# Peptides against a protein of PDB entry 4N7V, part 8

Target 1, 222 residues: chain A of PDB entry 4N7V
Amino acid sequence: TLRSITSPLVAHRLKPIRQKTKKAVVSILDSEEVCVELVKEYASQEYVKEVLQISSDGNTITIYYPNGGRGFPLADRPPSPTDNISRYSFDNLPEKYWRKYQYASRFVQLVRSKSPKITYFTRYAKCILMENSPGADFEVWFYDGVKIHKTEDFIQVIEKTGKSYTLKSESEVNSLKEEIKMYMDHANEGHRICLALESIISEEERKTRSAPFFPIIIGRKP

## One batch from the design tools (peptide; aimed at target 1 K15 F107 L110)

Design b1_p10_6_s1 (made by RFdiffusion4, then SolubleMPNN; from b1_p10_6, 3 letters changed)
Fold by OpenDDE base, seed 1:
Structure b1_p10_6_s1 (fold): chain B 222 residues (1-222), chain A 10 residues (1-10)
Amino acid sequence: as target 1 above (222 residues)
Amino acid sequence: EEIVLELPEF
């Protein structure tokens, strides 16, 4: 099943963006829907031959073939749906479209990993918890130039000198120079606080049933 | 701040 290889994509709160590759253009629309435009080149002109439009919650996939399948010239936005539109639920999506859905999912996950959910300014750094899940990316930009980027898989450190390295285990973290450990300690504290705030704010958001509280900014750059 | 993406080819 499609569910066995990916979860429904989640594009809520993501800003519109468009990414072009050779064979596909992927977009997040103002509506927070996700579009995959399949592109073919004919006579040095690019045409959109197929469009998958996926709902913001990933559960509905609308598929259409622009201009009766003849294709529509590639533009700055997806072509409007025409007649003969197919609509599928996530669990009923034909296997022939799974690769395209997975492509959209990877795109959305990448966007989420770069989309601030919580920005927290400390005395020493700008901390950012991203939208991706599980294990949201967490970035700490110290005002003195040090950067720490935490993902589910690794921690990347960029020192003031520009020296960069990746840590994948606790033993490697424990082997850091003492001066770098201080940055790591601060990053970890900022991370803990952001996770705590995320939980609290999400609960309040659930209770109020209003517009999303995220993204939020806590504090300001000193 | 605009997000810059580098996606693999489809």
Scores: peptide ipSAE 0.129, ipTM 0.825, DockQ to the pose 0.782
OpenDDE base, seeds 2, 3, 4, 5: peptide ipSAE 0.124, 0.122, 0.125, 0.124; ipTM 0.822, 0.822, 0.822, 0.823

Design b1_p10_6_s2 (made by RFdiffusion4, then SolubleMPNN; from b1_p10_6 with D2E I5L)
Fold by OpenDDE base, seed 1:
Structure b1_p10_6_s2 (fold): chain B 222 residues (1-222), chain A 10 residues (1-10)
Amino acid sequence: as target 1 above (222 residues)
Amino acid sequence: EEIELELPEF
């Protein structure tokens, strides 16, 4: 099943963005829907031959073929759906479209990993918890130039000198220079706080059932 | 801030 490969993508709160590759253009629309435009080149002109439009919650996939499959010239936005539109639920999506859905999902996940959910300014750093899940990316930009980037898979450190390295185990973290450990301690504290705030704010958001509270900024740069 | 993405080719 598609579900065994990927979960439904989640594009809520993401800003519109468009990325062109050779064979596809993938977009998040103003509606927070995700579009995959499949591109073919004929006579040095690019045409959109197929469009997958995925709902913001990933559960509905609308598929259409511009100009009855003749294609529509590639533009700055997806072509409007016309006739012969197919609509599928996530669990009923034909296997022939799974690769395209997975591509959209990876795109959304990448966007989420770069989309601030919580920005927290400390005395020493700008901390950012991103939208991706599970294991949201967490970035700490120290005002003195040090950067720490935590992902589910690794921790990247960029020192003042520009020296960069990746940590993948607790032993490697424990082997850090004492001066770097201080930055790591601060980053970990900021991370804990952001996760705690995320939980509290999400619960309050659930109770109010109003407009999203995220993204949120806590504090300001000194 | 605009997000810059580098996705692999489809």
Scores: peptide ipSAE 0.102, ipTM 0.810, DockQ to the pose 0.812
OpenDDE base, seeds 2, 3, 4, 5: peptide ipSAE 0.096, 0.099, 0.098, 0.099; ipTM 0.807, 0.807, 0.807, 0.808

Design b1_p10_6_s3 (made by RFdiffusion4, then SolubleMPNN; from b1_p10_6, 3 letters changed)
Fold by OpenDDE base, seed 5:
Structure b1_p10_6_s3 (fold): chain B 222 residues (1-222), chain A 10 residues (1-10)
Amino acid sequence: as target 1 above (222 residues)
Amino acid sequence: EEIELELPDF
């Protein structure tokens, strides 16, 4: 099943963006829908031959073939659907479209990992919890130039000198220089606070059933 | 506030 290889993508709260590659253009629209445009070159002109339009919650996929399958010239936005539109639920999506859906999902996850959900200013750093899940990326930009980037898979450290390294185990973290451990301790505390606030705010958001509370900014840069 | 991304080719 498609569900065994990916979950429905979630594009809520993401800003519009358009990214072109050689064979595809992927976009998040103002509506927070996600579009994959499959591109083919003919006579030095690029044409959109197929479009997958995915709802913001990832559960509905609309597929159409511009200009009766002849293709539509590539523009600054997806071509509008006209005739021969197919609509599928996530669990009923034909297997021939799974690779394209996965591509959209990877794009959305990448955007989410770069989209601030909570920005928290401490005395020493700007902390940012991102939108991706599970295991949201967490970045700490210390005002003195040190940077720590935490992901589900690794921790990247950039020291004041510009020296950078990646840590993939607790043993490597424990072997850090004492000076760097101080930064790591602060980063971990900021991370804990952001996760706690995310939980509290999400609960209040659920209760009020109003407009989204995120993204939020807590504190001010000193 | 645009996001710069490195997305692999399809």
Scores: peptide ipSAE 0.090, ipTM 0.808, DockQ to the pose 0.803
OpenDDE base, seeds 1, 2, 3, 4: peptide ipSAE 0.054, 0.090, 0.088, 0.090; ipTM 0.743, 0.807, 0.806, 0.805

Design b1_p10_6_s4 (made by RFdiffusion4, then SolubleMPNN; from b1_p10_6, 3 letters changed)
Fold by OpenDDE base, seed 1:
Structure b1_p10_6_s4 (fold): chain B 222 residues (1-222), chain A 10 residues (1-10)
Amino acid sequence: as target 1 above (222 residues)
Amino acid sequence: MEIELELPEF
């Protein structure tokens, strides 16, 4: 099943973006829907032959073929659906579309990993918890130039000198120089706080059922 | 703020 390969993509709160590759254009729309436009080139003109429009919660996939499959000239936005529109739920999506859905999903996940959910300014750093899940990316930009980037898989450190390295285990973290450990400690504290706030704010958001609270900024740069 | 991302080819 598609679900055994990937979960429904989640594009809520993501800003519009459009990225063109050779064979596809992928977009997040103002509506937070995700579009995959399949592109073919004929006579030095690019045409959109197929469009997958995926709902913001990833659960509904609308597929259409511009101009009855003849294609529509590539523009700055997906072509409007006209005729012969197919609508599928995530679990009923034909297998022939799974690769395209997965492509959209990877795109969304990448965008999420770069989309601030919580920005927290401390005395020493700008901390940013991103939208991706599970294990949201967490970035710490110290005002003195040190940078720490935590992902589910690794921690990247960029020192004042520009020296950069990646840590993949707790033992490697423990082997850091004391001065770097201080930055790591601060980063970890900021991370803890952001996660705690995320939980609290999300719960309150659930209760109010109004406009989203995220993204949120806490504090200001000194 | 624009997000800079690089996707592999489809």
Scores: peptide ipSAE 0.076, ipTM 0.798, DockQ to the pose 0.805
OpenDDE base, seeds 2, 3, 4, 5: peptide ipSAE 0.051, 0.073, 0.074, 0.061; ipTM 0.785, 0.800, 0.799, 0.801; seed 5 fails the geometry check

Design b1_p10_7 (made by RFdiffusion4)
Pose (drawn by RFdiffusion4):
Structure b1_p10_7 (pose): chain A 222 residues (1-222), chain P 10 residues (1-10)
Amino acid sequence: as target 1 above (222 residues)
Amino acid sequence: ELEPIEVQED
């Protein structure tokens, strides 16, 4: 059953983005709702045959077929719903559409992995904790020129040369130059600070009923 | 398949 494979998507605090493609148009609206529009081409013009709209919390799914000859003319914004529409909870979503919800879930998870939650400016680097929690990606751009990309699985180092390589395990990073560990440790301290900063601020957010406390930009680029 | 997305700026 859907929910065997996937969890409801989270599109909160994400910026509006629209993505055209040969098959469909997947987007995130200003209301932070995820919209998936299937697209067909006819008479050198594009038609829409199905629209999936998922709530910000991913719990509510609305699907409408503007069933008509020629479907729906493709525009820059999602079309208004027709009358032959549908609405399901996440658990009550039919066996159909499951391939499409999973696609929308990957789209959102990709976007969150490139959306800054906390931006921290150190003496040596710009630190960014991303949105894809838990274990969000961590990116460090040293003013020195070195780039470090941390994942739950990976550590990625891009030296000033452009010489790039990936370090997966603790043993792999220990196979180091004892100078690059400074970049590694400074980035890890920055990661420690951002995870700590995120916790005490999101804790205050649960104590409140206000506009989101994210994203944050801390300090300034010297 | 999905196309890559660049890092967003604030």

Design b1_p10_7_s1 (made by RFdiffusion4, then SolubleMPNN; from b1_p10_7, 5 letters changed)
Fold by OpenDDE base, seed 3:
Structure b1_p10_7_s1 (fold): chain B 222 residues (1-222), chain A 10 residues (1-10)
Amino acid sequence: as target 1 above (222 residues)
Amino acid sequence: ELEPLPLFEL
């Protein structure tokens, strides 16, 4: 099943973006819908031959073939659907479209990993919890130039000297120099606080029907 | 900046 490969993408709170490759254009729209435009070149002109339009919650996929499948000239936005439109739920999406959905999902996840959800200023650093899930990216920018970037898979450290290295196991973390452990301890505390705040704020969002609370900024640079 | 996904992802 598609669900065994990926979960429905989630584009909520993401800013609009449009990125072109040789064979496709992927967009997050103002509506937070995601569009994949499949591009073909003919006589030095690019044409959109197929469009997947995915709802912001990833559960509905609308597929159409512009200009009766002949293609529509590539523009600054997806072409409007006209006729012969197919609509699928996530679980009913034909297998022929799974790779394209997965592409959209990976793109959205990448954007989410670089989209601030919580920004938290401490005495020593700017901490940022990102939108991706599970295991949101967490960045700490110390005012003295040290940087720590935590992901689900690794921790990257950039020291004051510019020396950079990646930690992939707990043993490597435990083998850090004491001076680096101090930065790591502060990063971990900031991470804990951001996760706690995320939980509390998300619960309040569930209870209210106002505009989204995220992204949020806690404190200010000293 | 966000880099496009590899072309083979499609």
Scores: peptide ipSAE 0.047, ipTM 0.777, DockQ to the pose 0.133
OpenDDE base, seeds 1, 2, 4, 5: peptide ipSAE 0.038, 0.039, 0.039, 0.038; ipTM 0.742, 0.744, 0.745, 0.744

Design b1_p10_7_s2 (made by RFdiffusion4, then SolubleMPNN; from b1_p10_7, 6 letters changed)
Fold by OpenDDE base, seed 4:
Structure b1_p10_7_s2 (fold): chain B 222 residues (1-222), chain A 10 residues (1-10)
Amino acid sequence: as target 1 above (222 residues)
Amino acid sequence: ELEELPLFEL
């Protein structure tokens, strides 16, 4: 099943963006819907031959073929759904569209990993918990120039000198220079706090059923 | 700035 490969994408709170490749254009719209436009080139003109429009919660997929399947000239936004429209739920999406859905999902996940959910200013750093899940990215920008980027898979460190390296195990973390361990300790504490605040704020958001509380900024730069 | 996703994923 599609669900065994990926969960429904979640585009809530994401800013509009449009990214073009040779074969596709992927967009997050103002409505927080996600569009994958499949592009073909004919006589040096690019045409959109197929569009997958996915709801912000990832559960509804509208597929259409612009201009009766002949294609519509590529523009600055997806063409309107006018021809050959099909609507599917996530669990009823035909397998032939799974790769395209996965592409959209990966794009959204990438955008989420770059989208601040919580910004927390500490005495020493700007900490940012991102929107992606599970295991949201966490960035720490120390005011002295050190940067730590935590993901589910690795920790990247950028030292004051600009030296950059990636850590993928606790053993490697434990082998860090004492000076770097101090930065890591601070990053870990900031991370813990952001996760705790995320939980508390999310619970209040659920109770109020109001507009999103995120993104949120806590504190200010010293 | 976002990275381009690999085209083989389409």
Scores: peptide ipSAE 0.040, ipTM 0.752, DockQ to the pose 0.132
OpenDDE base, seeds 1, 2, 3, 5: peptide ipSAE 0.040, 0.040, 0.040, 0.038; ipTM 0.756, 0.747, 0.749, 0.744; seeds 3, 5 fail the geometry check

Design b1_p10_7_s3 (made by RFdiffusion4, then SolubleMPNN; from b1_p10_7, 7 letters changed)
Fold by OpenDDE base, seed 4:
Structure b1_p10_7_s3 (fold): chain B 222 residues (1-222), chain A 10 residues (1-10)
Amino acid sequence: as target 1 above (222 residues)
Amino acid sequence: DLAPLPLFEL
């Protein structure tokens, strides 16, 4: 099943973006829907031959073939669905579209990993918990120039000198210089606080059932 | 800025 290889994408709270490649354009729309446009070149003009439009919750996929499948000239936005339209639920999506859905999902996850959910200013740093899941990215920008970027898979450190390295195990973290450990300790505390606040705010958001509370900024830059 | 995903993923 598609569910065995990916979860429904989640594009809620993401800002509109459009990314073009040679063979495709992927977009997050103002509606928070996600579009994959499959592009073909003919006579030095690019045409959209197929569009996957995915709902913000990832559960509905609308597939259409512009201009009766002949293609529509590539523009600054996806062509409107006019003909050759099919609608699928996530669990009923034909296998031939799974790879394209996965592409959209990976794009959304990448955008989410760069989209602030919680910004928390401490005495020493700007901490940012991102929208991606599971294991949201967490960035700490220390005011003195040190940067720590935590992902589910690794921790990247950029020192004041510009020296950069990646840590992939606890042993590597434990082998850090004491001065860097101080930054890591602060980053970890900021991370803990952001996760706690995310939980509390999400619960209140659920109860209120109004406009989203995120993204949120806590504190101010000193 | 976001780096484009590899085309082979389509």
Scores: peptide ipSAE 0.046, ipTM 0.782, DockQ to the pose 0.132
OpenDDE base, seeds 1, 2, 3, 5: peptide ipSAE 0.045, 0.046, 0.046, 0.045; ipTM 0.779, 0.780, 0.781, 0.778

Design b1_p10_7_s4 (made by RFdiffusion4, then SolubleMPNN; from b1_p10_7, 8 letters changed)
Fold by OpenDDE base, seed 1:
Structure b1_p10_7_s4 (fold): chain B 222 residues (1-222), chain A 10 residues (1-10)
Amino acid sequence: as target 1 above (222 residues)
Amino acid sequence: DLPELPLFEL
């Protein structure tokens, strides 16, 4: 099943973006829908032959073939659906479209990992919890130039000297120089706070059924 | 800026 290889993509709160490659254009629209345009080149002109339009929650996939499958000239936005629109749920998506869906999903996940959900300014750093899940990326930009980037898989440290290294285990973290441990301790504190606030704010958001609270900024740059 | 996704052979 598609679900066995990917979860439904989640594009909520993402800013519009359009990325062109040789074979496809992927977009997040103002509506937070995700479009994959499949591009073919004929006689030095690029044409959109197929469009997958995926809902912001990833659960609905609308597929259409511009200009009756003849293709529509590539433009600055996806072509409007005109004829023979197919609509699928995530679980009913034909297998022939799974790879295209996965492409969209990976794109969205990448965008999410670069999209601030919570920005928290401390006395020493700008902390940013990103939108990706599970295990959201967490970045700490210390005002003195040190950077710590935490992902689900690793911690990257960039020291004042420009020295960069990656830590993949707790033992490696424990072996850090004392000076770097201080930065790590601060980063971990900021991370804990952001996660706690995310939980609290999300719960209030659920209760109020109002406009999204995220992204949120806490504190200010000194 | 987002890094370009590796082109999966779609």
Scores: peptide ipSAE 0.042, ipTM 0.763, DockQ to the pose 0.129
OpenDDE base, seeds 2, 3, 4, 5: peptide ipSAE 0.039, 0.040, 0.040, 0.041; ipTM 0.754, 0.754, 0.758, 0.754; seed 4 fails the geometry check

Design b1_p10_8 (made by RFdiffusion4; failed a check: a repeat of another design)
Pose (drawn by RFdiffusion4):
Structure b1_p10_8 (pose): chain A 222 residues (1-222), chain P 10 residues (1-10)
Amino acid sequence: as target 1 above (222 residues)
Amino acid sequence: ELEPIELQED
């Protein structure tokens, strides 16, 4: 059953983005709702045959077929719903559409992996904690020129040269130059600080009923 | 398949 494979998507605090493609148009609206529009081409013009719209919390799914000859003319914004529409909860979503919800879930998870939640400016680097919690990606751009990309699985180092390599395990990073560990440790301390900063602020957010406390930009680029 | 997305800026 859907929910065997996937969890409801989270599109909160994400910026509006629209993505055209040969098959479909997947987007995130200003209301932070995820919209998936299937697209067909006819008479040198594009037609829409199905629209999936998922709530910000991913719990509510609306699907409408503007069933008509020639479907729906493709525009820059999602079309208004027709009358032959549908609405399901996440658990009550039919066996159909499951391939499409999973696609939308990956789209959102990709977007969160490139959306800054906390931006921290150190003496040596710009630190960014991303949105894809838990275990969000961590990116460090040293003013020195070195780039460090941390994942729950990976550590990625891009030296000033452009010489790039990936370090997966604790043993692999220990196979180091004892100078690059400074970049590694400073980035890890920055990661420690951002995870700590995120916790005490999101805690105050649960204590409140206001506009989101994210994203945050801390300090300034010297 | 999904195309890569660039980093967002604030």

Design b1_p10_8_s1 (made by RFdiffusion4, then SolubleMPNN; from b1_p10_8, 7 letters changed)
Fold by OpenDDE base, seed 4:
Structure b1_p10_8_s1 (fold): chain B 222 residues (1-222), chain A 10 residues (1-10)
Amino acid sequence: as target 1 above (222 residues)
Amino acid sequence: SLAPLPMFEL
């Protein structure tokens, strides 16, 4: 099943973006829907031959073939659906579209990993919990120039000197210089606080059923 | 800026 290889994408709270490659354009729209435009070149002009439009919750996929399948000239936005429209639920999406859905999902996940959900200013750093899940990225920008970037898979450190390295195990973390451990300790505390706040705010958001509370900024830069 | 994802799988 598609569900066995990816979850429904979640584009809520993401800002509009459009990214072109040689064979496709992927967009997050103002509506928070996600579009994958499949591009072909003919006579030095690019044409959109197929569009997957995915709902913000990832559960509905609308597929259409612009201009009766002849294609529509590539523009600054996806072409409007006119003909050859099919609508699928996530669980009913034909297998031939799974790779395209996965591409959209990976793109959205990447955008989410760079989209602040919680920004928390401490005495020493700007901490940012991102929108991606599971294991949201967490960035700490110390005011003295040190940066720590935590992902589910690794921790990247950029020291004041500009020296950069990646840690992939607790052993490597434990082998850090004491000075760097102090930054890591602060980063971990900021991370804990952001996760706690995320939980509390998400629960209140659920109860209120209003406009989203995120993104949120806590504190101020000193 | 976001780096483009590979499209070879499409």
Scores: peptide ipSAE 0.055, ipTM 0.800, DockQ to the pose 0.109
OpenDDE base, seeds 1, 2, 3, 5: peptide ipSAE 0.041, 0.054, 0.048, 0.053; ipTM 0.751, 0.797, 0.787, 0.794

Design b1_p10_8_s2 (made by RFdiffusion4, then SolubleMPNN; from b1_p10_8, 7 letters changed)
Fold by OpenDDE base, seed 1:
Structure b1_p10_8_s2 (fold): chain B 222 residues (1-222), chain A 10 residues (1-10)
Amino acid sequence: as target 1 above (222 residues)
Amino acid sequence: DLPELPLFEL
């Protein structure tokens, strides 16, 4: 099943973006829908032959073939659906479209990992919890130039000297120089706070059924 | 800026 290889993509709160490659254009629209345009080149002109339009929650996939499958000239936005629109749920998506869906999903996940959900300014750093899940990326930009980037898989440290290294285990973290441990301790504190606030704010958001609270900024740059 | 996704052979 598609679900066995990917979860439904989640594009909520993402800013519009359009990325062109040789074979496809992927977009997040103002509506937070995700479009994959499949591009073919004929006689030095690029044409959109197929469009997958995926809902912001990833659960609905609308597929259409511009200009009756003849293709529509590539433009600055996806072509409007005109004829023979197919609509699928995530679980009913034909297998022939799974790879295209996965492409969209990976794109969205990448965008999410670069999209601030919570920005928290401390006395020493700008902390940013990103939108990706599970295990959201967490970045700490210390005002003195040190950077710590935490992902689900690793911690990257960039020291004042420009020295960069990656830590993949707790033992490696424990072996850090004392000076770097201080930065790590601060980063971990900021991370804990952001996660706690995310939980609290999300719960209030659920209760109020109002406009999204995220992204949120806490504190200010000194 | 987002890094370009590796082109999966779609």
Scores: peptide ipSAE 0.042, ipTM 0.763, DockQ to the pose 0.110
OpenDDE base, seeds 2, 3, 4, 5: peptide ipSAE 0.039, 0.040, 0.040, 0.041; ipTM 0.754, 0.754, 0.758, 0.754; seed 4 fails the geometry check

Design b1_p10_8_s3 (made by RFdiffusion4, then SolubleMPNN; from b1_p10_8, 6 letters changed)
Fold by OpenDDE base, seed 4:
Parts: sequence; C-alpha cells; structure tokens
Structure b1_p10_8_s3 (fold): chain B 222 residues (1-222), chain A 10 residues (1-10)
Amino acid sequence: as target 1 above (222 residues)
Amino acid sequence: ELAPLPMFEL
C-alpha cells in the first residue's frame, strides 16, 4: 500500500513556494495544496504533461493531463485543470503515481523542516521548533554566533570559529568540549520548553476550532 | 532557500 511507504503529506500553514527541476516543478499553493508538474522539453520549450494536485491534508489527489495530454507551456504556476481529470483518495491512488506522491511528500517534509512553528527567544539564543514530524527539527541560534541544529537523525554544531561537525550518537554528544556542552544544555532546555508549549497550544487550538495559532513567537530578542 | 530534491525520486 501507499501507506507502507509514506503517510499523507501535510501542507497546513506552509507558505507558497515553487521549485523547478529539470523534469518537474513542485509547488505549494496559496491554498496550501501541493502540485507536482511533470515537465518535458520540446523544440526548446518546456511543457507540463501531467499534474498531481494534492490537498493540504494529503488525502485527495487530483491528476490531470493538460491540453488533452499534449502538454501546456510551463508558466509561473500550475496549469488549470480542464480535461482528463481523475480524483483519488490517498488509499485508492494507483501505484503508478506512488513515486510522484512520495516526491511531493518529501518536498513538503523538507519545507516543513524549515518552517518555524514556534520561535522562542531566550536570554542567550533564538530557538526555533519546526513544522516537520515526527521529530521536528529544532534550531538554536545563539547570539554569540554558535548554532545548534537538531534533527531526528543528528545534531549539527557550528562553533563561533565557523567549525562545523555532526553528532550521530549520545557518546559523541558526551565527548563534546565542556564549553559546547553548555550550549547543548541550553538548547535541550529550549527544546523541552518548545515541545511543552506545542502540546499546550495544540490542545487549545483543538478546543477553540478557530484559525491556527501557529506559527507563534514567544518572547523577544534581548 | 531549499535545495532541490533529486529528480530520480520521480
């Protein structure tokens, strides 16, 4: 099943973006829908031959072939659906489209990993919890120039000198210089607070059933 | 800016 290789993508609260590659364009629209445009070149012109338009919750996929499958000239936005439109639920998506859906999902996940959900200013740093899941990215920008980037898979440290390294195990974290451990301790505390706030705010958001509370900023730069 | 995903993933 498609679920065995990916979950439905979640594009809620993401800002519009359009990224072109050689063979595709992927977009997040103002509607928070996600579009994958499959591009082919003919006579030095790029044409969109196929579009996957995915709902913001990832559960509905609309597939269409612009201009009866002949293609539509590549523009600054996806071509409007006109003919040859098919609509699928996530669980009913034909297997031939799974790889394209997975590509869209990976793109959205990447965007989410760079989209602030909670920004928290401490005495020493700007902390940012991102939108991705599970295990949201967490960045700490210390005012003195140190940066810590936590992901589900690793911790990246950038020291004041610009020296950068990646930690992939607890043993490596424990082997850090004492000075860096102090930054890590602060980062971990900021992370804990952001996760706690995320939980509380998400629960209140659920109860109120109003406009999204996120992204949110806590505190101010000193 | 976001780095493009590899096209072989399509």
Scores: peptide ipSAE 0.054, ipTM 0.795, DockQ to the pose 0.113
OpenDDE base, seeds 1, 2, 3, 5: peptide ipSAE 0.041, 0.040, 0.049, 0.053; ipTM 0.752, 0.751, 0.788, 0.792

Design b1_p10_8_s4 (made by RFdiffusion4, then SolubleMPNN; from b1_p10_8, 5 letters changed)
Fold by OpenDDE base, seed 4:
Structure b1_p10_8_s4 (fold): chain B 222 residues (1-222), chain A 10 residues (1-10)
Amino acid sequence: as target 1 above (222 residues)
Amino acid sequence: ELEELPLFEL
């Protein structure tokens, strides 16, 4: 099943963006819907031959073929759904569209990993918990120039000198220079706090059923 | 700035 490969994408709170490749254009719209436009080139003109429009919660997929399947000239936004429209739920999406859905999902996940959910200013750093899940990215920008980027898979460190390296195990973390361990300790504490605040704020958001509380900024730069 | 996703994923 599609669900065994990926969960429904979640585009809530994401800013509009449009990214073009040779074969596709992927967009997050103002409505927080996600569009994958499949592009073909004919006589040096690019045409959109197929569009997958996915709801912000990832559960509804509208597929259409612009201009009766002949294609519509590529523009600055997806063409309107006018021809050959099909609507599917996530669990009823035909397998032939799974790769395209996965592409959209990966794009959204990438955008989420770059989208601040919580910004927390500490005495020493700007900490940012991102929107992606599970295991949201966490960035720490120390005011002295050190940067730590935590993901589910690795920790990247950028030292004051600009030296950059990636850590993928606790053993490697434990082998860090004492000076770097101090930065890591601070990053870990900031991370813990952001996760705790995320939980508390999310619970209040659920109770109020109001507009999103995120993104949120806590504190200010010293 | 976002990275381009690999085209083989389409």
Scores: peptide ipSAE 0.040, ipTM 0.752, DockQ to the pose 0.113
OpenDDE base, seeds 1, 2, 3, 5: peptide ipSAE 0.040, 0.040, 0.040, 0.038; ipTM 0.756, 0.747, 0.749, 0.744; seeds 3, 5 fail the geometry check

